# Ledger of designs, part 104: peptides against a protein of PDB entry 3KDP

Target 1, 230 residues: chain A of PDB entry 3KDP
Amino acid sequence: PFLIFIIANIPLPLGTVTILCIDLGTDMVPAISLAYEQAESDIMKRQPRNPKTDKLVNEQLISMAYGQIGMIQALGGFFTYFVILAENGFLPIHLLGLRVNWDDRWINDVEDSYGQQWTYEQRKIVEFTCHTPFFVTIVVVQWADLVICKTRRNSVFQQGMKNKILIFGLFEETALAAFLSYCPGMGVALRMYPLKPTWWFCAFPYSLLIFVYDEVRKLIIRRRPGGWVE

## One batch from the design tools (peptide; made by RFdiffusion4, then SolubleMPNN)

Design b2_p18_1_s1 (from b2_p18_1, 15 letters changed)
Fold by OpenDDE base, seed 3:
Structure b2_p18_1_s1 (fold): chain B 230 residues (1-230), chain A 18 residues (1-18)
Amino acid sequence: as target 1 above (230 residues)
Amino acid sequence: SVLEEAKKLLEEGRELRE
């Protein structure tokens, strides 16, 4: 988010501190949970191979999957960001290059896409209004990510959700999201204004998309082992 | 191999965003 902020010169979609909270708070437990996940049935049935080469291949496959999911997460967050700004009169195209004027407190007549003028204070309110939904969107998308990362080839329905650590991770990140969204003072401390409950649901389509994508991917892998989809 | 490279790039990108 920060890189896009710099490159596109748009209003900041998510604070740096919040990003750190995501990285440190939401990813740690899930990462640990993967270490304790039950072995897949297909992995257990495989003949022993060279441990060094197989480990490298597996790491690459996992890395790619996480990378793809990470991109989808970012897209989900930005989608939410652009929706909120569009609802407030700022269309995505209009936001490009707007940062300089947006962040200038002495400019109080920044026009939106419809010609409405916005004061600095008004702009900052809408900016900070975007931070919380962006964060929550990432968390909700991560729910799907955590679930699908349990297996490489098997469906979630086949492997199940027996890993208590994974479940704990889901609750932890959800609790963190709720805390950051609704705890008094977060608006000032983290520039995260309270989130309307409706925005929690904005990310659900993306979570579903990730889930479906992964299930389809796994299905293809099962049907065509060694294919390019791996 | 292409998917692996793509995943690597995406993971590196994720790390850079953190």
Scores: peptide ipSAE 0.000, ipTM 0.188, DockQ to the pose 0.020; fails the geometry check
Fold by OpenDDE base, seed 2:
Structure b2_p18_1_s1 (fold): chain B 230 residues (1-230), chain A 18 residues (1-18)
Amino acid sequence: as target 1 above (230 residues)
Amino acid sequence: SVLEEAKKLLEEGRELRE
């Protein structure tokens, strides 16, 4: 998210402190939970081809998986960000390169996509309004991501949810999201304004989409082992 | 002053969300 902020010169979608909260409070427990997930039966049945190379390959695969999860989360967050700004009159294309004027407190006539002028204070309110739902969206998307990453080939319905650590992680990140969203002072401390309950559901279609996609992917893998979708 | 400004923005934001 921060890289996109720099490259695209868009208004800051998520604060640095909030990013830290995600890394330490949201991502850590789920990551640990995945480490304790039971291996698929088929993985354990595979003979090691070369112990040295196989270890390296596994580390690369794990790294790629975590990277993909992060990308999916970021996409979900940005989706919510763009939706909120669009609802407030700023279309995605208009946001490109707008940061310089957006952050200038002396410019009080920044125009949105419809020609409405926004004061600095109004812009910052909208910006800070985006921070909380961005974070919440990451959490909601992560619900699906964690579930689908439990297995490579087996359906979620086949594997089940027996990992107590994973379940705990899901509750922990949800509780953290609720705390950061509704606790007094978070707007001042973290630039996270209170979130309307409706925004919790903004990411649900996206989460459902990736869930369905992953189930289809796994189905294809089961039918065609060694395919390009692995 | 920064804190006061932040509090003001928070209050204004609250009003806009209602």
Scores: peptide ipSAE 0.006, ipTM 0.359, DockQ to the pose 0.026
Fold by OpenDDE base, seed 4:
Parts: structure tokens; sequence; C-alpha cells
Structure b2_p18_1_s1 (fold): chain B 230 residues (1-230), chain A 18 residues (1-18)
């Protein structure tokens, strides 16, 4: 999210603290899950394989999986971000390069895509309104990732362990999301406004899309083992 | 000042959400 913020120079979609919460709270659990999977795989794969090559392959697979999941999560978050801003009159194309004017408190006439002028305060309200839904969207997308992981052609035992760790992580992430979204004072402390329940569902279509994409990817991998899609 | 501004924004945001 932060990279896109820098590259596109758009209004900040997510606060730094919230980003930190994502990195520590949401991304750590998948990483741990993958680490445990690797450890379990190493225990089970006592076949005389070249440990160097197998380790390298596993590390690459983990890195790729983590990277892909992270990208998908970011896309989900940005989807929600753009939806919220679009609903408030800021179309995605209009947001490009808008950050400079957006953050300038002395500019009180920033125009949206429809010519409506926004004061600094109004803009910040909209910006902060995006933070919580963005975070929640990431959490919801992570739920989809869990489901995707369950459908992977891993050993039943490996899937089981992953599922337990992932499930625990999802509960933690969900609890964190609920805390950040609804705890009094979070709006002031973290610039995260309370989330309308409807925003919990805004990510679902995207989660479904991710699920479909992953299934298609897996199907391709199954049909073409060793392809670039792994 | 930042906290006061944040509080104000929060209040305004609440009003907008009602």
Amino acid sequence: as target 1 above (230 residues)
Amino acid sequence: SVLEEAKKLLEEGRELRE
C-alpha cells in the first residue's frame, strides 16, 4: 500500500500505524504458517533428496507465495480505498498526483471528479474513513487466503497444521480489526473511524475473485507442472 | 493541537455518518 502511495502519489490509503498493524498482525501469521509448513515438510520428506536444492526450492516457493498473497491483499485494500473515494466523488484517475494538494491544509478548494470543492478537513475525514475499511478488507481477503490454502494440493497433514495456524491468525486479525474499528478513541489515536458493517462485505467480491484466480492458477499448475505460474 | 484537530475531525466524521 505504501509503495503505491509513493508511486502514484495518491492520498494516503492507510495510516502508518495501521500499516504496522497489518505487517505485524496479519503478515506475520502467514509467515509463521509457511515456516511451520516447511519444517513439517522437511520432517516428512526424509527421502534422499538433495537438501540444498530442496531448501532453495522451498524458499523460493515461500517467497513467491508470500509475495503473491501480499500483492493480492494490497489489491483488495486498494479496491476498497478506491470504492470509498469514488463514492465520495473522487474517481481513481483523479487521485493520481492529488496527494500534494490533498495534504495541503491551506488549500480548501480541492475539486473532486465532479467539480465539488473539498476543504482540508473534509478531505481528511474522507481519508480517515478509508483507513478502517482498508484494514478490514485486508483481513477479509486473508480469510479468502485461508480458504485457498485449504484447497492446495498439499498433504492432508500439512494442510491441517497450516489450517490451525492460519485459523488462529485469522481470529487474531479479526479481533484486531474489530478492536481498531470499534474501540472508542481509535479514531483519534489511529485516525481510524468506526466502520459501518456494510464495509465488511465490500471485499467479498474481491475475495471471491482471488479465490477463483487461485483455483485457476492451481489448475494451470496441475496441467503444466513446473510452469512459470508456480 | 494535532489531537484537538483529530478530535474535531472525529466529531465531524460522526456527524457525517449519522
Scores: peptide ipSAE 0.007, ipTM 0.298, DockQ to the pose 0.026
Fold by OpenDDE base, seed 5:
Structure b2_p18_1_s1 (fold): chain B 230 residues (1-230), chain A 18 residues (1-18)
Amino acid sequence: as target 1 above (230 residues)
Amino acid sequence: SVLEEAKKLLEEGRELRE
């Protein structure tokens, strides 16, 4: 998100505090939960594992979590960001290069895509309105991410949800999202204004996409062990 | 406050654009 902010020179889609909440708050418990996850059924049937092989499997899981899935998470957040700004009169094309004028408190006549002028305060309100749904979108997408990271090859439907620590992690990050989204004063303190409940559903297509993508990937891995998709 | 006025104007603007 920060890299896109710099490259595209768009209004800031995600605040620093929100980033910290994601990195330290929402990811820690789930990461620990993976250490206590039950062994995958196909792995348990294998001969005694070489420690080097176990490390390799862990590295692949980490790569999945922080690589491709992370990009989809960011994409989902930006989608929500652009939708909200578009609903407020700022089309995506118009946002390119707008940051300089957007962040200038002395410019109170920034025009949107429809010719409406926005004061600095109005712009900051809509910006902060985007921070919360961006965060919520990431959390909702993380639900799918955490579930798919439980296994390397087996389907989620085959492995099931037996890790209570993982479930606790899902509730923890959801509770944090609800707190940051709806607690009074968060707009002033954390630049996160409250969301309409409907915005929680904006991330669902991306969660579904991740889930389907991972299931297809795992299916391919099961059919072709050691392939390029692994 | 300026923020309250800005919120009001923003909400009115949203309603007009929906």
Scores: peptide ipSAE 0.017, ipTM 0.413, DockQ to the pose 0.022

Design b2_p18_1_s2 (from b2_p18_1, 14 letters changed)
Fold by OpenDDE base, seed 5:
Structure b2_p18_1_s2 (fold): chain B 230 residues (1-230), chain A 18 residues (1-18)
Amino acid sequence: as target 1 above (230 residues)
Amino acid sequence: EVLELAKKLYEEGLELLK
């Protein structure tokens, strides 16, 4: 997100506070919960592998898969960001290069895509309105990411949801997201303005995409053990 | 404390980008 902010010179889509809340708040408990997940049903059925060559290939493939999932997560956040700004009169093309004027406190006549002028205060309100749903979008996508991380090969439907600590992690990150989104004073304290409940649903297509992507990947791995997709 | 520090760093970062 920060790299796109610099390269495209757009208004800041995600603040440092929200990034820290994701990295330290929402991801820690879920990550620990994975240590308590039950072993896969097929773990003992794996054929012996070459420890030198197969480790390198597997590590590279896992790294690529996580990189792709991370890109889908970021895309979901940016989608929500662009939708909110578009609904407020700022089309995506108009946002390119706008940051300099957007962040200037002395410019109170920044025009949107429809010729409406925005004061500095009005612009910051809409910017901070984008921070919260971007954060929430990441949390919703992380639901799918956490669930798919339960297994390496088996479908989630085959493995089931028996890890109560993982379930607790899902509730914890959701509760934190709700607290940061709706608690009074968060707009002033953390620059996270409250969002309409409908914005929670903007991430669902991306969460579903990640889930389907991983299930298809795992299906291919099960059908072709030791293939390039593992 | 971490959130307060993050807020400060965010504000400082914004100033550096101007």
Scores: peptide ipSAE 0.000, ipTM 0.220, DockQ to the pose 0.022
Fold by OpenDDE base, seed 3:
Structure b2_p18_1_s2 (fold): chain B 230 residues (1-230), chain A 18 residues (1-18)
Amino acid sequence: as target 1 above (230 residues)
Amino acid sequence: EVLELAKKLYEEGLELLK
């Protein structure tokens, strides 16, 4: 988010403190929970890998898959960001290059896509209104990410949801998201204004997409072992 | 218009995932 903020010169979509809350708060317990996941049912059926040849290729493929998922997560966040700004009169194209004027407190006549003028205070309100939904969107997408990371090859339906620690991780990150979104003072402390409940659902299509993508990927792997999709 | 934009962005996001 911060890189796009700099490159595209758009209003800041997500605060740095909020990013830290994602990285350290919402991701830590879920990541640890994966260590307690039950072994895949087919783990003993896998042929021994040659550590000298097979490891590097597989690591690259896995890294690429996780990289793709990460990009989907970012896209989900930016989608929410652009929707909110569009609802407030700022179309995505209009946001490009707007940051300098947006952040200038002495400019009180920044025009939106419809010619409406916005004061500095009004602009900052809408900016901070984006932070919470962006954060929540990431958390909701992370639900799917965490679930799909349970297995490398087997479907989630085959592996099941028996890991209680993983389930706890899902609740923890959700509870943290709710806390940061609705606790009094978060708007001032973290620049995260209260979230309309409807925005929790904005990311659901992306979560579903990630889930479907991974299930299809795993299905292909099961049908074509040793393929490039691994 | 906002809904249409949202749909477009969603579709673009889906395309980027391919």
Scores: peptide ipSAE 0.000, ipTM 0.201, DockQ to the pose 0.026; fails the geometry check
Fold by OpenDDE base, seed 4:
Structure b2_p18_1_s2 (fold): chain B 230 residues (1-230), chain A 18 residues (1-18)
Amino acid sequence: as target 1 above (230 residues)
Amino acid sequence: EVLELAKKLYEEGLELLK
């Protein structure tokens, strides 16, 4: 998300607090899950397979898979961001390069896509309105990761333990999202304005997409064992 | 594939905004 902010020079889609919540809350659980998965895989891989090549392939596949999923998650967040801004008069194309003027407190006549002028304060309200939904979108998209993990053809036992860790993590993330979204004072303290309940659903298409993507990926892997699924 | 997916999502998003 931050990379796109820099590259596209768009208004900041995520606040520092939301970024920290993603990094510490949402990304930590998958990392822990991977660590446990590797540990369990290492325990079960006592079969005379070449441990170096098989481990490397699995690590690469997992890393690539998580990288791809992470990109899809980011896309989901950005989708929500663009939807919110578009609903407030800022079409995606208009946001490109707008950051400089957007963040300038002395410019109080930034025009939206429809020629409406926005004060600095109004713009910041809209920006901060995006922070919470973006975060929530990521959380909702991460729910798909749980479903994906459940459908993996790993041993039922490995899936069970991974699922528990993921379930706990998703619960924590969801609770955090709810807290940040609805706790009084979060708008002032964290610049995260209250989330309309409808925004929880805007991520569902992306969750479905991740699910479909992973199933297709798994299908490709099954058809081409040992192939790089890019 | 990720880029194609990203493009697709972007296009779908734009369609939803219309």
Scores: peptide ipSAE 0.000, ipTM 0.196, DockQ to the pose 0.020
Fold by OpenDDE base, seed 2:
Structure b2_p18_1_s2 (fold): chain B 230 residues (1-230), chain A 18 residues (1-18)
Amino acid sequence: as target 1 above (230 residues)
Amino acid sequence: EVLELAKKLYEEGLELLK
C-alpha cells in the first residue's frame, strides 16, 4: 500500500500506524496460528525426494504463499479504498497524481471527478475515512485467507477447523478491528475515523471469491497431482 | 452501474498493484 502511494501519487490509503497494527496485531497471531495447524493427512505420507532440495522448495513455496496472501489483502484494501473515494466523487483515474495537490493545505479547490471543489480539511476527512475500512477489509479478507491456507490440497470442509489457536486468531483480529474502528480517540491517535457497519461487508464478496477460487484450485490439485496449479 | 464501477475499480486496483 505504501509503495503504491509513492508510485501512483495517490492520496494515502493506509496510515503508517495502521500498517503497524496490521503487522503486529492482525497478521502476527494468525501467522503463528498457521504454524500450529495440523498437517494434511497426505503430507506425512510423502517420502522426501531429496531432503536438501525439498527443504528449499518448501521454503520457497511458503514464501510465495505468504507473498500471495499479502497481495490479495492489499488488493482487497485498495478495492475498498477506491469504492469509498468514488462514492465521495473521486474516481480512481482522477486520483493518479493527485497526491501533491491533495496534501497541500494551501490548495482548497481540488476538484473531484465531477467538478466539486474540496477544501483541505474535507479531503483529509475523506482520506482518514478510508484508513479504517482499508484495515477492516484486510481483516475480513484474512478470514478467508487463513482458512484456505490451512491445507494445500484438502478442502476446508475435509480438514475442518480444529485448531483452537487459529480460531482464537480469527476472533482476536476481529476484536482488534472493532476496537480500532469504534473506540473513541482512534481518529486522533491513528487517523482512523469510525466506520459505518456496512463497510464490514464490503470485502465479503471478495473473500468469498477467494475462498471459492481456492477450493476449486485444491479440487484440481487433488484430481491432477503435479499440475501447474500447484 | 454499481457492478461496472466495481469492475473498473478492481481492474484499476490490479494495475496499481503491478
Scores: peptide ipSAE 0.000, ipTM 0.207, DockQ to the pose 0.022

Design b2_p18_1_s3 (from b2_p18_1, 15 letters changed)
Fold by OpenDDE base, seed 3:
Structure b2_p18_1_s3 (fold): chain B 230 residues (1-230), chain A 18 residues (1-18)
Amino acid sequence: as target 1 above (230 residues)
Amino acid sequence: SVLELARKLLELGRLYRL
C-alpha cells in the first residue's frame, strides 16, 4: 500500500498504524497456530530434507507466498480502496498524481472526476474512510491465506479443520478487526472511520479466489509431482 | 510526521522481518 502511495502519488490507502495492527495484531496468532497443524498424511513418505543443501525457504515458496498470494491480497485491498473513492466521486485514473494537492491543507478546491470541489477536511474524511475497509479486506483475505497454508500438497478438505488453535486464531483476528472497526474512539486514535457492514463482504470474492487458486495448485501437484507448479 | 513514523516503522518491520 505505501509503495503504491509513493509511486502513483495517490491518497494514502492504508494508514501506518493499521499496517502495524495487521502485522503485529491480526497475523501473529494465526501464524503461530500453524506450528500446531497436524502433519500431512504423506509426510513420512517424503525424503528428509538435507539441511546442508536444501534451503528451508526455497524460491518457489517465496514466489508463492509473496509473489502470487501477496499480489492477490494487495489487489483485494486496492479494489476496496478504489471502489470507496469511486463511490465518493474519485475515479481511479483521477487519483494518479493527486496526492500532492490532496495532502495540501491550503487547497480547498480539489476537484473530483465530476467537477465537485472538495475541501481538505472532506478529503481527509474520505481518506480515513478508506483505511478501515482496506484493513478489514486484508483480514478477510488472510482467512483464506491461513487456511491454504495448513497443507503443502493435500487439499484442505483432506486435512480438515482439526487444529483448534488455528480456529481460535481466525476468531481472534476477526474479533480484533471488528474491535478496531467499531470501537468508539478508533477514528481519532487510528484514523479508522466506522465501517459499513457491507464492506466486510467486498473481500469475499478475493478470499474465494485465493482458496480456489491454491486448491487447484495442490491438485496439479498431486497429479503431476515434480512439476513447475510445486 | 506520520510519513516519518511510517518510514521508521517500515524500516523496523524490515529489520525485524515483520
Scores: peptide ipSAE 0.000, ipTM 0.326, DockQ to the pose 0.027
Fold by OpenDDE base, seed 5:
Structure b2_p18_1_s3 (fold): chain B 230 residues (1-230), chain A 18 residues (1-18)
Amino acid sequence: as target 1 above (230 residues)
Amino acid sequence: SVLELARKLLELGRLYRL
């Protein structure tokens, strides 16, 4: 998110407070819950890792976690951001380079894609209106991320949802997201303005995409052990 | 570390409030 903010010079899509709420709030209990996951049924059929040659974190794992899944998460958040700004009159092409004028408190006549002028206060309301749905989008895609992390090779349908701590983590992160999104005063305190409930559904295609992508990946690994996808 | 990132983000957040 922050790299695109710098490179494209667009209005800030995700606030610092929302990033902290993700990293320290919504992701902590889910991450701990994975320590309580049951071992996969085939774990004892795998050869032991050679600690001298085989890294615990390999290039394939890094590519999956940061390259593929992380990119899909970012795309989901940015999709929600661009839709909200477009509904408020700012088309994606018009946002390129707009940050300088957008963040200037003395410019009260920034034009949208339709020639409507926006005051600094109006622009900041729209910006903060984007932060909450972006945050919620990340939480919704994190549901898929957490579920796919239950297994390395087996399907989630084979593993099942028996980890009660993981289920609790999913409810906790969702409840925290709802609290931060709808609690009175969060707009002033955290710059997180309330969102329409319909914005929760904007993330669902991306959450489904992550889930389907990982299940297909795991299916390929099961059919072709030792392949480039493992 | 996540803590260093959090500190840096808090510092950036304070800078943007000025």
Scores: peptide ipSAE 0.008, ipTM 0.355, DockQ to the pose 0.021
Fold by OpenDDE base, seed 1:
Structure b2_p18_1_s3 (fold): chain B 230 residues (1-230), chain A 18 residues (1-18)
Amino acid sequence: as target 1 above (230 residues)
Amino acid sequence: SVLELARKLLELGRLYRL
């Protein structure tokens, strides 16, 4: 998000505070919950990792985590961001290069795509209005990410949802997201303005996409062990 | 500050009996 903010010079889609809420709030318990996941049924049938040749984190894992899944997550967040700004009169094409004027407190006549002028305060309200749905979008896609991380090879349908701590983590991150989104004072405290409940659904297609993508990936791995997809 | 955010998040967690 921040890289695109800099490169495209768009209004900040996700604040540092919201990033910290993700990293420290919504991701912590889910990540810990994976430590309690039941081992895959075939894990003991796999050859032990060669500690000399097999890196714990390899280029393939980085490509998958950051290049593929991370890209889908980012797309989900940006989709929500662009939809919100478009609903407020700022079409995506108009946002390109707008940051300089957007962030200037002395410019109170920034025009939207329809010629409406926006004061600095109004623009910042809209910007911060985007932060919460972007954050919630990340939480919703993280549901899929957490679920797909249960296994490397087995389908989630084969592994099941027996990990009560993972279920608790999903509930906790959702409850925290709801709290941060709707609790009075969060707009002032965290620059997270309340979102319409309908915005929670904006991420669902991307969450489903992540899930389907990973299930297909795992299916390919099961059918072709040792392939480039593993 | 990150510390203030962390404190607020912790306070919020406490407030909501998380």
Scores: peptide ipSAE 0.000, ipTM 0.308, DockQ to the pose 0.057
Fold by OpenDDE base, seed 4:
Structure b2_p18_1_s3 (fold): chain B 230 residues (1-230), chain A 18 residues (1-18)
Amino acid sequence: as target 1 above (230 residues)
Amino acid sequence: SVLELARKLLELGRLYRL
């Protein structure tokens, strides 16, 4: 989100506080839970990794994590962001280059896509209204990301959901997201304004797409071992 | 490709908004 904020000069999609809540709050327990995942059923049929030649973090893993799944997650977040701003009169095309005027407290006549003028205070309310739904969107797509990370090759349906710590992590991150979104005073303390419950559903298509994409990827790997997709 | 996935995501997003 921050890279697009810089490159496109759009209003800040996700605040630093919300990023910290993701990285330190919602992601930690889920990430730790993967250490307790059961081995894939075929693990004993795989050749052992050569620690001298085989990197744990390779180009394929980076491509998968940042280039594929991370891009889908980012698209989900930005979708929510653009929807909220569009509902408030700011179409995506109008947001390009708007950051400078948006963040200037002395400019109180920034026009939206419909010619309505927005004060600095009004703009900041809209911006902070975007932060919470963007955050929640990330949590919802992270559900899918966590689930797909359970296995490298086997389908989630083959592996099952037997990791109780992972299940706990999913509930914990969701409960934390709900707490941060709806607890009184979070708007003042964290600049996270309450969101309508409907915003939780905005990410569901993207979460489903992540899941389907990874299941198809894993299916291809199972059918064509040693392919570029592995 | 990431681009094709991005296009599908944008299309899905548009469909979900309708």
Scores: peptide ipSAE 0.000, ipTM 0.228, DockQ to the pose 0.023

